# Ledger of designs, part 180: peptides against a protein of PDB entry 5KEZ

Target 1, 320 residues: chain A of PDB entry 5KEZ
Amino acid sequence: NVAIYNPFRPWWERYQPVSYKLCTRSGNEDEFRNMVTRCNNVGVRIYVDAVINHMCGNAVSAGTSSTCGSYFNPGSRDFPAVPYSGWDFNDGKCKTGSGDIENYNDATQVRDCRLTGLLDLALEKDYVRSKIAEYMNHLIDIGVAGFRLDASKHMWPGDIKAILDKLHNLNSNWFPAGSKPFIYQEVIDLGGEPIKSSDYFGNGRVTEFKYGAKLGTVIRKWNGEKMSYLKNWGEGWGFVPSDRALVFVDNHDNQRGHGAGGASILTFWDARLYKMAVGFMLAHPYGFTRVMSSYRWPRQFQNGNDVNDWVGPPNNNGVI

## One batch from the design tools (peptide; made by RFdiffusion4, then SolubleMPNN)

Design b2_p21_6_s4 (from b2_p21_6, 11 letters changed)
Fold by OpenDDE base, seed 1:
Order: C-alpha cells, then sequence, then structure tokens
Structure b2_p21_6_s4 (fold): chain B 320 residues (1-320), chain A 21 residues (1-21)
C-alpha cells in the first residue's frame, strides 16, 4: 500500500493498495505464511481483510513511496505491480463532476464512483476480476480460511459473485476437501439508502452495523432502553437473518467516534460496558461473532473530534 | 500530494437514529 507520512503512517494507509504483494507494515509474505501455518496447526483460522474495490487515492503522489517499493502513478492509473492501467478503472462510468461519490441515494454513484477519492476498479472487467481472484487465490493457497470484503457496498453484487466463482477451494492440508472460503461483506446498511444488505446475501454473510449501534444504546440505557428488551434480539430487532449476519460491538472505523452508530458504539475506552456488550454478543446465538482487538492511542479531542483518530497500530519491528 | 481519508461509516449517528426503529 501507499506509505503516508503526513500524518505519519496512519491506519488508513492500509486501505490504499498499490499492489497485491504481501509486503506491508504487518509483515512480509514469509512471515504471513508462517503465521497462517502456525495458526492453522492449532485450529485457529485466518480470514483476510481484502481491499478489492479500489486502489489508492487519486491525489497520492506518483513514485515508489509504498510499503514494498512498487512504483505507482495514481494520475495515470498506472499500477504496474498488478498490472492495472487506465483501462481498469471506472473513470468513464462515473458521471459526477468530482469523480467521487456525491449522492449515496444514487446506487450507480455508490458503485461506480470513487469512495473518498480512492481509485475505483472496473470490476465488470474479467481482467480485473481475474487479477483480484489471483490475489485471493494466492492467500487461499497459503491457507487462509476466508475473507472480509472491504467496501462491498461499493461493488456490484454480481461482480463480487464473479470474483468468488474464480476462487479455489481451501487448502486441503487444513480444511476438508472441497471447502469454500468463508466470505463476509462489509455493507453499511442502516436503512434509508437504495443499497441493501440483502443485495449481497447471495455472496456470503454481511456486516450488521445495527447490532453494535443498538446494543450500545441498550447497555447505555439510552432512550429508556432496557436489557429485558433483548429477549427477541436478532431478527426480532429488524436485523438481517442470523445465517447472513456478521456481528460485532465495534470495528476500526466506528470505534473512533464517527459514522454508523456514532456515540452509541461501545469500545475498549468504555471498559466495563464494553465487556458487558462483548459478553452478551458471545453468549447470544444470533449471527457470526467478531471480537475486536485494537490498541490505545493518545486521543485528543478538539471540538468534539479526536484529532488523533488517524494513529495507526504500534509498529517498531523495522517493517517499512 | 498526500491523500487523506474519510471514514467509510459515513452515516452520522443522528441519521442512524432517524432511520432506525
Amino acid sequence: as target 1 above (320 residues)
Amino acid sequence: METGFLYRDLVPYSEFVEKAE
């Protein structure tokens, strides 16, 4: 991915890929392979947060300022390490003046325009689908069990399906022969927008962002909410079907006090309440559970906003 | 030129409340 130095190596640089090389601040491919093997050998499975909707920001300077030193040029849409070129992006499909998503009530913009400046891949193209599938298959062959598909809301479900249809079965060294990768898709659906979580049910599970938001309000006792109301927790609260739900108390985005759920989201900063929420989540049968493992950073609030919400995970191991 | 990042969770809490049950 791109190396961002202002601010210094923020967490979100990881979501700006310039290649599909396994060479980042999280480690190199050998280290990753080693981890996957060790985990699989003790029954711990690995899923990868796969960023396949886009490449890096359109305004990032061209050059080799990336975690693996690969050259890239956002201006010309040149990513030779893949390779991608100008033919592989949705510039021609997006009809907004900025090239970015401007109206989230326009599903076409949401899927075909740039998410906050991130160069939007033309997932309708078989070439692009194949390059992504090659990346994911490499991970599958290493031994991962599945994927979180980042920014799925911004991809056409049929394009996702086309990619998934190209995927290998899981590595038979650790998984039963014929096993399919576990797929869950990040879709922020709180209602009121044209894109629905149900659009993606055919591809796998979907993140249920209502879960953490509503649970937070209940545990915080906001608006007269009571724990007893959780008797019909799950579908009874209007959530997606349990077998399609990936549930969580918080994620890396909303634990920073913005976006879906807002202030209702419980995090490690609210230790007691957070433990209650996580405990409840793990005890309740609804959905497939994900537990967050995060880190502390020096929060600095200015006008209600944490100006240090960019701070990335600790890294002192010499990885660029 | 460096590119910043906006959170993908773009729906404010206030809008969530309005859209929720």
Scores: peptide ipSAE 0.027, ipTM 0.573, DockQ to the pose 0.023
Fold by OpenDDE base, seed 3:
Structure b2_p21_6_s4 (fold): chain B 320 residues (1-320), chain A 21 residues (1-21)
Amino acid sequence: as target 1 above (320 residues)
Amino acid sequence: METGFLYRDLVPYSEFVEKAE
């Protein structure tokens, strides 16, 4: 991915890929392989956060400032380490003036235009699908158990399916023969927009962002909410079917006070309430649960916003 | 120049819709 130095190595640089090479702030491919092996050997499975909707930001400077040293040029859509070229992006398909998503009530924009400037891959192209599948299959062959598909809301479900149909079975050294990778898709559906979580049920589980948002409201006792109202928690609250839901109290985005759930989201910053929420989540049978492991950073609020919300995990001069 | 990053979810809390009983 892009190595960002202003601000200094933020967490979100990981979501700006320039190649599918397994060289990151966390280590190289050999180290990753070693980690996966060691984890699998003790029954801990690895699920990779796969960023396949896009490459890096359109305004990032060209060069070799990347975690694996690969050259890239966002301006010309040149990612030779893949390789991708200008033909592999949706620039010509997006019809907005900026090239970015401007109206989230327009499903076509949401999927064909750039998410916050991130160069949008043309996932309708078999070439692009194949490059992504090769990346994911390499990970599968290493021994990962599945994937979180980042920014799934911004990909056409059919394109996702086409990629998934190219995937290998899981590594039989650790998984039953014929096992398929576990797929859960990040889809932010809080209602009110044309794209629905149900659009993605056919590909795997979907993140249920209503879960953390509503649970936060209840635990915080906002708007007169009471714990007793959780008697029909799950589908009764309008959530997706349990067998399609991946649930969580917070994630790396909404932990920072923005996006799905906003201020209602409980985090480790509210330790007592957070423990209550996580405890409830783990005790309740609804959905497939995910527990967040995060870190403290030096928050600095200006006009209600943390200007240091970019701060990544504790690191040694950028290396985790 | 390097660009920053905007949050992926641009839907504010006020836009949340739940199932009506």
Scores: peptide ipSAE 0.030, ipTM 0.603, DockQ to the pose 0.023
Fold by OpenDDE base, seed 5:
Structure b2_p21_6_s4 (fold): chain B 320 residues (1-320), chain A 21 residues (1-21)
Amino acid sequence: as target 1 above (320 residues)
Amino acid sequence: METGFLYRDLVPYSEFVEKAE
């Protein structure tokens, strides 16, 4: 991915890829392979956060400022380490003035335009699908158990399916022969927009962002909500079917206080309430549960916004 | 340099309150 120095190595640089090489500031491919092997040997399975909707931001300077030293040029859409070129992006399909998503009520914009400047891959192209599948298959062959698909809302479900159909079975050294990767798709569906979580049920599970938002409201006793109302928690609250739901109290995005639940989201900053919410989630049978492991950072609020919400995991001068 | 991105800019809390099913 790109190495960003202003601000200094933010968490979100991870979501701006310039290659599919397994070398980041968290380690190299050999170290990753070693980790996967050791985890699998004790029954701990690895699921990779796969960024396949886009490459880096269009405004990032060209050069070799990346975690693996690979050259890239966002201006010309040149990513030779893949390789991708201008033919592999949706620039010509997006009809907005900025090239970015401007209206989330326009499903075509949401899927064909850039997410906040991130160069949008042309996932309709078999070449692009194949390059992504090669990346994911390399991980599968190493021994990962599945994937979180980042920004799935911004990909056409059929394109996702086409990629998934190219994937290998899981590594038989640790998984039963014929096992398929576990897929869960990040789709932010809080209602009121044309793109729905149900659009993606055919590809695997989906994130249920209503879960953390509603649970936070209840635990905080906002709007007169009571714990007793949780008696029909799950589908009774309008959530997706349990067998399609990936549930969580917070994630890295909404932990920072805005969007996809906003201020209702409980985090480790609200220690007592957070433990109550996580305890409830783990005790209740609805959905497949995910527990967050995060970190403290020096929060600094200005006009209701944390100006340090960019801060990434603890590091030593950028090295994790 | 890139200023980054957060999903808070995509789905504001007000949208959840007003449009959640």
Scores: peptide ipSAE 0.026, ipTM 0.579, DockQ to the pose 0.023; fails the geometry check
Fold by OpenDDE base, seed 4:
Structure b2_p21_6_s4 (fold): chain B 320 residues (1-320), chain A 21 residues (1-21)
Amino acid sequence: as target 1 above (320 residues)
Amino acid sequence: METGFLYRDLVPYSEFVEKAE
């Protein structure tokens, strides 16, 4: 991914890929292989956060400022380490003036335009699908158990399916022969927008962002909500079917104050209430649960926004 | 300075789907 130095190595640089090489602040491919092997050997499975909707931001300077040293040129859409070129992006398909998503009530914009300037891959192209599949298959062959598909809301479900249909079975060294990768898709669906979580059920599980938002409201006793109302928690609250749900109390976005769910989201900053929420989540059978492991950073609020929300995990001069 | 990452949720809290019961 792009190496950002101002601010200094923010967490979000990880979501600006320039290649599918397994070189990041966290280590190289050999180190990753070693980790996956050691984890699998003790029954801990690895799921990769796969960023396949886009490459890096369109405004990032060309060069080799990347975690694996690969050259890239956002201006010319040149990512030779893949390789991608201008033919592999949706620049001509997006019809907004800025090239970015301007209206989230327009599903076509949401899927064909740039997410906050991130160069939007033309996933309709078999070439692009194949390059992504090759990347994911490489990870599968290493021994990962599945994937979180980042920004799935911004990809056409059919394009995702086409990629998934190209995927190998899981590595038989650790998984039963014929096992398929576990897929869950990041889709922010709180209602009110045309893109629905149900659009993606055919590809795997989806994130249920209503879960943390509603649970936070209840535990905070906001709006007259009571714990007794959780009697029909799950589908009874309008959530997606349990077998399609990936549930969580918070994630890396909304723990920073302005992500999906707003101020209701409970985090480690609210230790007591957070423990209550996590305990409830783990005790309740609804959905596939994900527990957040995060870190503290020096929050500085200005006009309701944390100006340090970019701060990444503890590191040694940028290396984790 | 690089533009910070923007969150992907533009749905106001008031538009959250209410509980069914």
Scores: peptide ipSAE 0.029, ipTM 0.584, DockQ to the pose 0.022

Design b2_p21_7_s1 (from b2_p21_7, 13 letters changed)
Fold by OpenDDE base, seed 4:
Structure b2_p21_7_s1 (fold): chain B 320 residues (1-320), chain A 21 residues (1-21)
Amino acid sequence: as target 1 above (320 residues)
Amino acid sequence: AIPALPANDYENPAWYVGLYY
């Protein structure tokens, strides 16, 4: 991915890929293989956050400022380490003046235009699908158990399916023969927009952002909400079917006051309430649970926003 | 009866706006 130095190596640089090489702030491919092997050997499975909707931002300077040193040129849409070129992006498909998503009530914009300047891959192309599948298959062959698909809301479900259909079975060294990768898709669906979580059920599980948002309001006792109202928690609260849901109290975005859920989201900053929420989540049978592991950072609020929301985990000169 | 569910706020994920930092 792009190496950002202003601010200094933010966490979000990881979501601006320039190649599918396994060289990041976390280590190189050999180190990754080693980790996956060690984890698998003790029954800990690895699920990769796969950024396949886009490459880096269109405004990032061309060069080799990347975690694996690969050259890239956003201006010309050149990512030779893949390789991608101008033919592999949705520049001509997006109809907005800016080239970015301007209206989230337009599903076509949401899927075909750039997410805040991030170069949008033409996932309709078999070439692009194959390059992504190659990347994911490489990870599968290493021994990962599945994937979180980043920004799934911004990809056509059919394109995702086409990629998934190209995937190998899981590595038989650790998984039963014929096992398929576990897929969960990041889709923010709180209602009111045309893209629905249900659009993606055919591909795997979907993040249920209503979960953390609603649980937060209950635990906080906002609007007269009571724990007793959780008697029909899950589908009874309008959530997706349990077998399609990945649930969580918070994630890296809404932990920082962004994304879905707003101020209702509970985090480790509110330790007592957070423990209540996480405890409830783990005890309740609804959905596949994800527990957040995070870190403290020096928050600095200006106009209600943390100007240090970019701060990544503890690191050694950018390496974690 | 369970009351109506409260409204949720929607914002762009933090990393979506990271390009503007």
Scores: peptide ipSAE 0.024, ipTM 0.601, DockQ to the pose 0.147
Fold by OpenDDE base, seed 3:
Structure b2_p21_7_s1 (fold): chain B 320 residues (1-320), chain A 21 residues (1-21)
Amino acid sequence: as target 1 above (320 residues)
Amino acid sequence: AIPALPANDYENPAWYVGLYY
């Protein structure tokens, strides 16, 4: 991915890929392979956060400022480490003046335009699908158990399906023969937008962002909410079917107090309430649970916004 | 009664890609 130095190595640089090389601030491919093997050998499975909707931001300077030193040129859409070229992006398909998503009530913009400047891959192209599948299959062959598909809301479900159909079965050294990768898709659906979580049920599980948001309001006792109202928690609260839901109290995005869930989201900053919420989540049968492990950073609020919400995990000069 | 959920803050890209813009 892009190596960002201003601010200094933010967490979000990980979501600006320039190659599919397993060479990041967390380590190289050999170290990753070693980690996956050691984890699998003790029954801990690895699921990769796969960034496949886009490459890096269109405004990033060309050069070799990347975690593996690969050259890239956002301006010319040149990512030779893949390789991608100008033919592999949706620049001509997006009809907005900026090239970015301008209206989230327009499903076509949401899928075909750039997410906050991130160069949008033409996932309709078999070439692009194949490059992504090669990346994911390499991970599968290493021994990962599945994937979180980042920014799934911004990909056409059919394009995702086409990629998934190219995937190998899981590595038989650790998984039963014929096992398929576990797929869950990040789809932010709080209602009110045309794109629905149900659009993605055919590909695997989806993130249920209503879960953390609603649970937060209940635990916080906002709007007169009571724990007793959780008697029909799950589908009874308008959530997706349990067998399609991946649930969580917070994630790295909404932990920062904005975006999907806003201020209702409980985090480790609210330690007692957070423990209550996580405990409830783990005790309740609804959905497939994910527990967050995060870190403290020096929060600095200006006009209600944390200007340090970019701060990445504890590191040694950018290396974890 | 289920309270209204906070809307996604798409005007603030920090929720996803931080301070890119």
Scores: peptide ipSAE 0.024, ipTM 0.635, DockQ to the pose 0.130; fails the geometry check
Fold by OpenDDE base, seed 2:
Structure b2_p21_7_s1 (fold): chain B 320 residues (1-320), chain A 21 residues (1-21)
Amino acid sequence: as target 1 above (320 residues)
Amino acid sequence: AIPALPANDYENPAWYVGLYY
């Protein structure tokens, strides 16, 4: 991915890929392979956060400032380490003046235009699908158990399906023969937009962002909400079917007061309430649960916003 | 009877906070 130095190595640089090389601040491919093997050998499975919707930001300077030193040029859409070129992006397909998503009520823009400047891959192209599948298959062959598909809302479900159809079975050294990778898709659906979580049910599970948002409201006792109202928690609250839901109290994004869920989201900053929420989630049968492991950072609020929301995990001069 | 859930407001489409910096 891109190495960002202003601010200094933020957490979100990981979501700006310039290659599919397994070479990041966390280590090289050999170290990753070693970790996967060690984890699998004790029954701990690995799921990779796969960034396949886009490459790095349009405004990032060209050069070799990346975690593995690969050259890239966002301006010319040149990512030779893949390789991608201008033919592999949706620049000509997006009809907005800026090239960015301008209207989230237009599903076509949401999928074909750049997400906040991130160069949008032409996932309809078999070449692009194959390059992504090769990346994911390499991970599968190493021994990962599945994937979180980042920014799934911004990909056509059919394109995702086409990629998934190219995937290998899981590594038989640790998984039963014929096992398929576990797929859960990040889709932010809190209502009010044309893209729905149900559009993606055919590909795997979907993140249910209503879960943390509503649970936070209840536990905070906002709007007169009561714990007793959780009697029909799950589908009774309008959530996706349990067998399609990946549920969580918070994630890395909404811990920072932004994104889906807003201020209702409970985090470790409110320790008591957070423990209540996580405890409830783990006790309740609805959905597949995900527990967050995060870190504290020096929050600095200005006009209601944390100006340090970019701060990544503890590191030594950018090395984790 | 449990009251109906209020409509969800999705005001900020940002999925990653840092992308706006």
Scores: peptide ipSAE 0.025, ipTM 0.609, DockQ to the pose 0.084; fails the geometry check
Fold by OpenDDE base, seed 1:
Structure b2_p21_7_s1 (fold): chain B 320 residues (1-320), chain A 21 residues (1-21)
Amino acid sequence: as target 1 above (320 residues)
Amino acid sequence: AIPALPANDYENPAWYVGLYY
């Protein structure tokens, strides 16, 4: 991914790829293989957060300022380490003046335009699909069990399906022959927009962001909400079907206080309430559960906003 | 009645775009 130095190596630089090389501040490919092997050997499976909707931001300076030193040029859409070129992006398809998503009520913009400046891949192209599938299949070969598909809301479900159809079976060293990768898709659907979580049910599970938002409201006793109302928790609360839901109390985005769910989201900063919420989630049968593992950072609030919400995770291998 | 959820917040670019000051 791109190496961002202002602010200094933020968490979100990881979501700005310039190649599909497994070489980041989290480690190199050998270290990753080692981890996957060790985990698989004790029954712990690895699911990769796959950033396949886009490459890096259009405004990032060209050069070799990346975690693996790969050259890239956002201005010319040149990512030779893949390789991608200008033909592999939706610049010509997006018809907004800025090239960015301007109206989230327009599904075509949401999927064909740049998410906040991130160069949008032309996932309709078989070439692009194949490059992504190659990346994911490499991970499958290493021994991962599945994927979180980042920014799935911004990809056409059919394009996702086309990529998934290219995926190999899981590594038979650890998984039964014929096993398929576990897929869950990050779709932020809190209602009110044309893109729905249900659009993606055919590809796998979907993140249910209503879960953390509503649970937070209940645990916080906002708006007269009571724990007794959780009797029909799940589908009874208007959530997606249990077998399509991936549920969580918080994630890295909404933990920063301004993401999907707003102020209702419980985090480790509210330790007692958070433990209650996580405990409830783990005890309740609805959905596939995900527990957040995060870190502390020096929060600094200015006008109600944490100006240090960019701070990345701790690192013990130096600056890479 | 279940309260309505707020609309998605996409206003903060810091989560997605590298910001250089």
Scores: peptide ipSAE 0.021, ipTM 0.606, DockQ to the pose 0.139

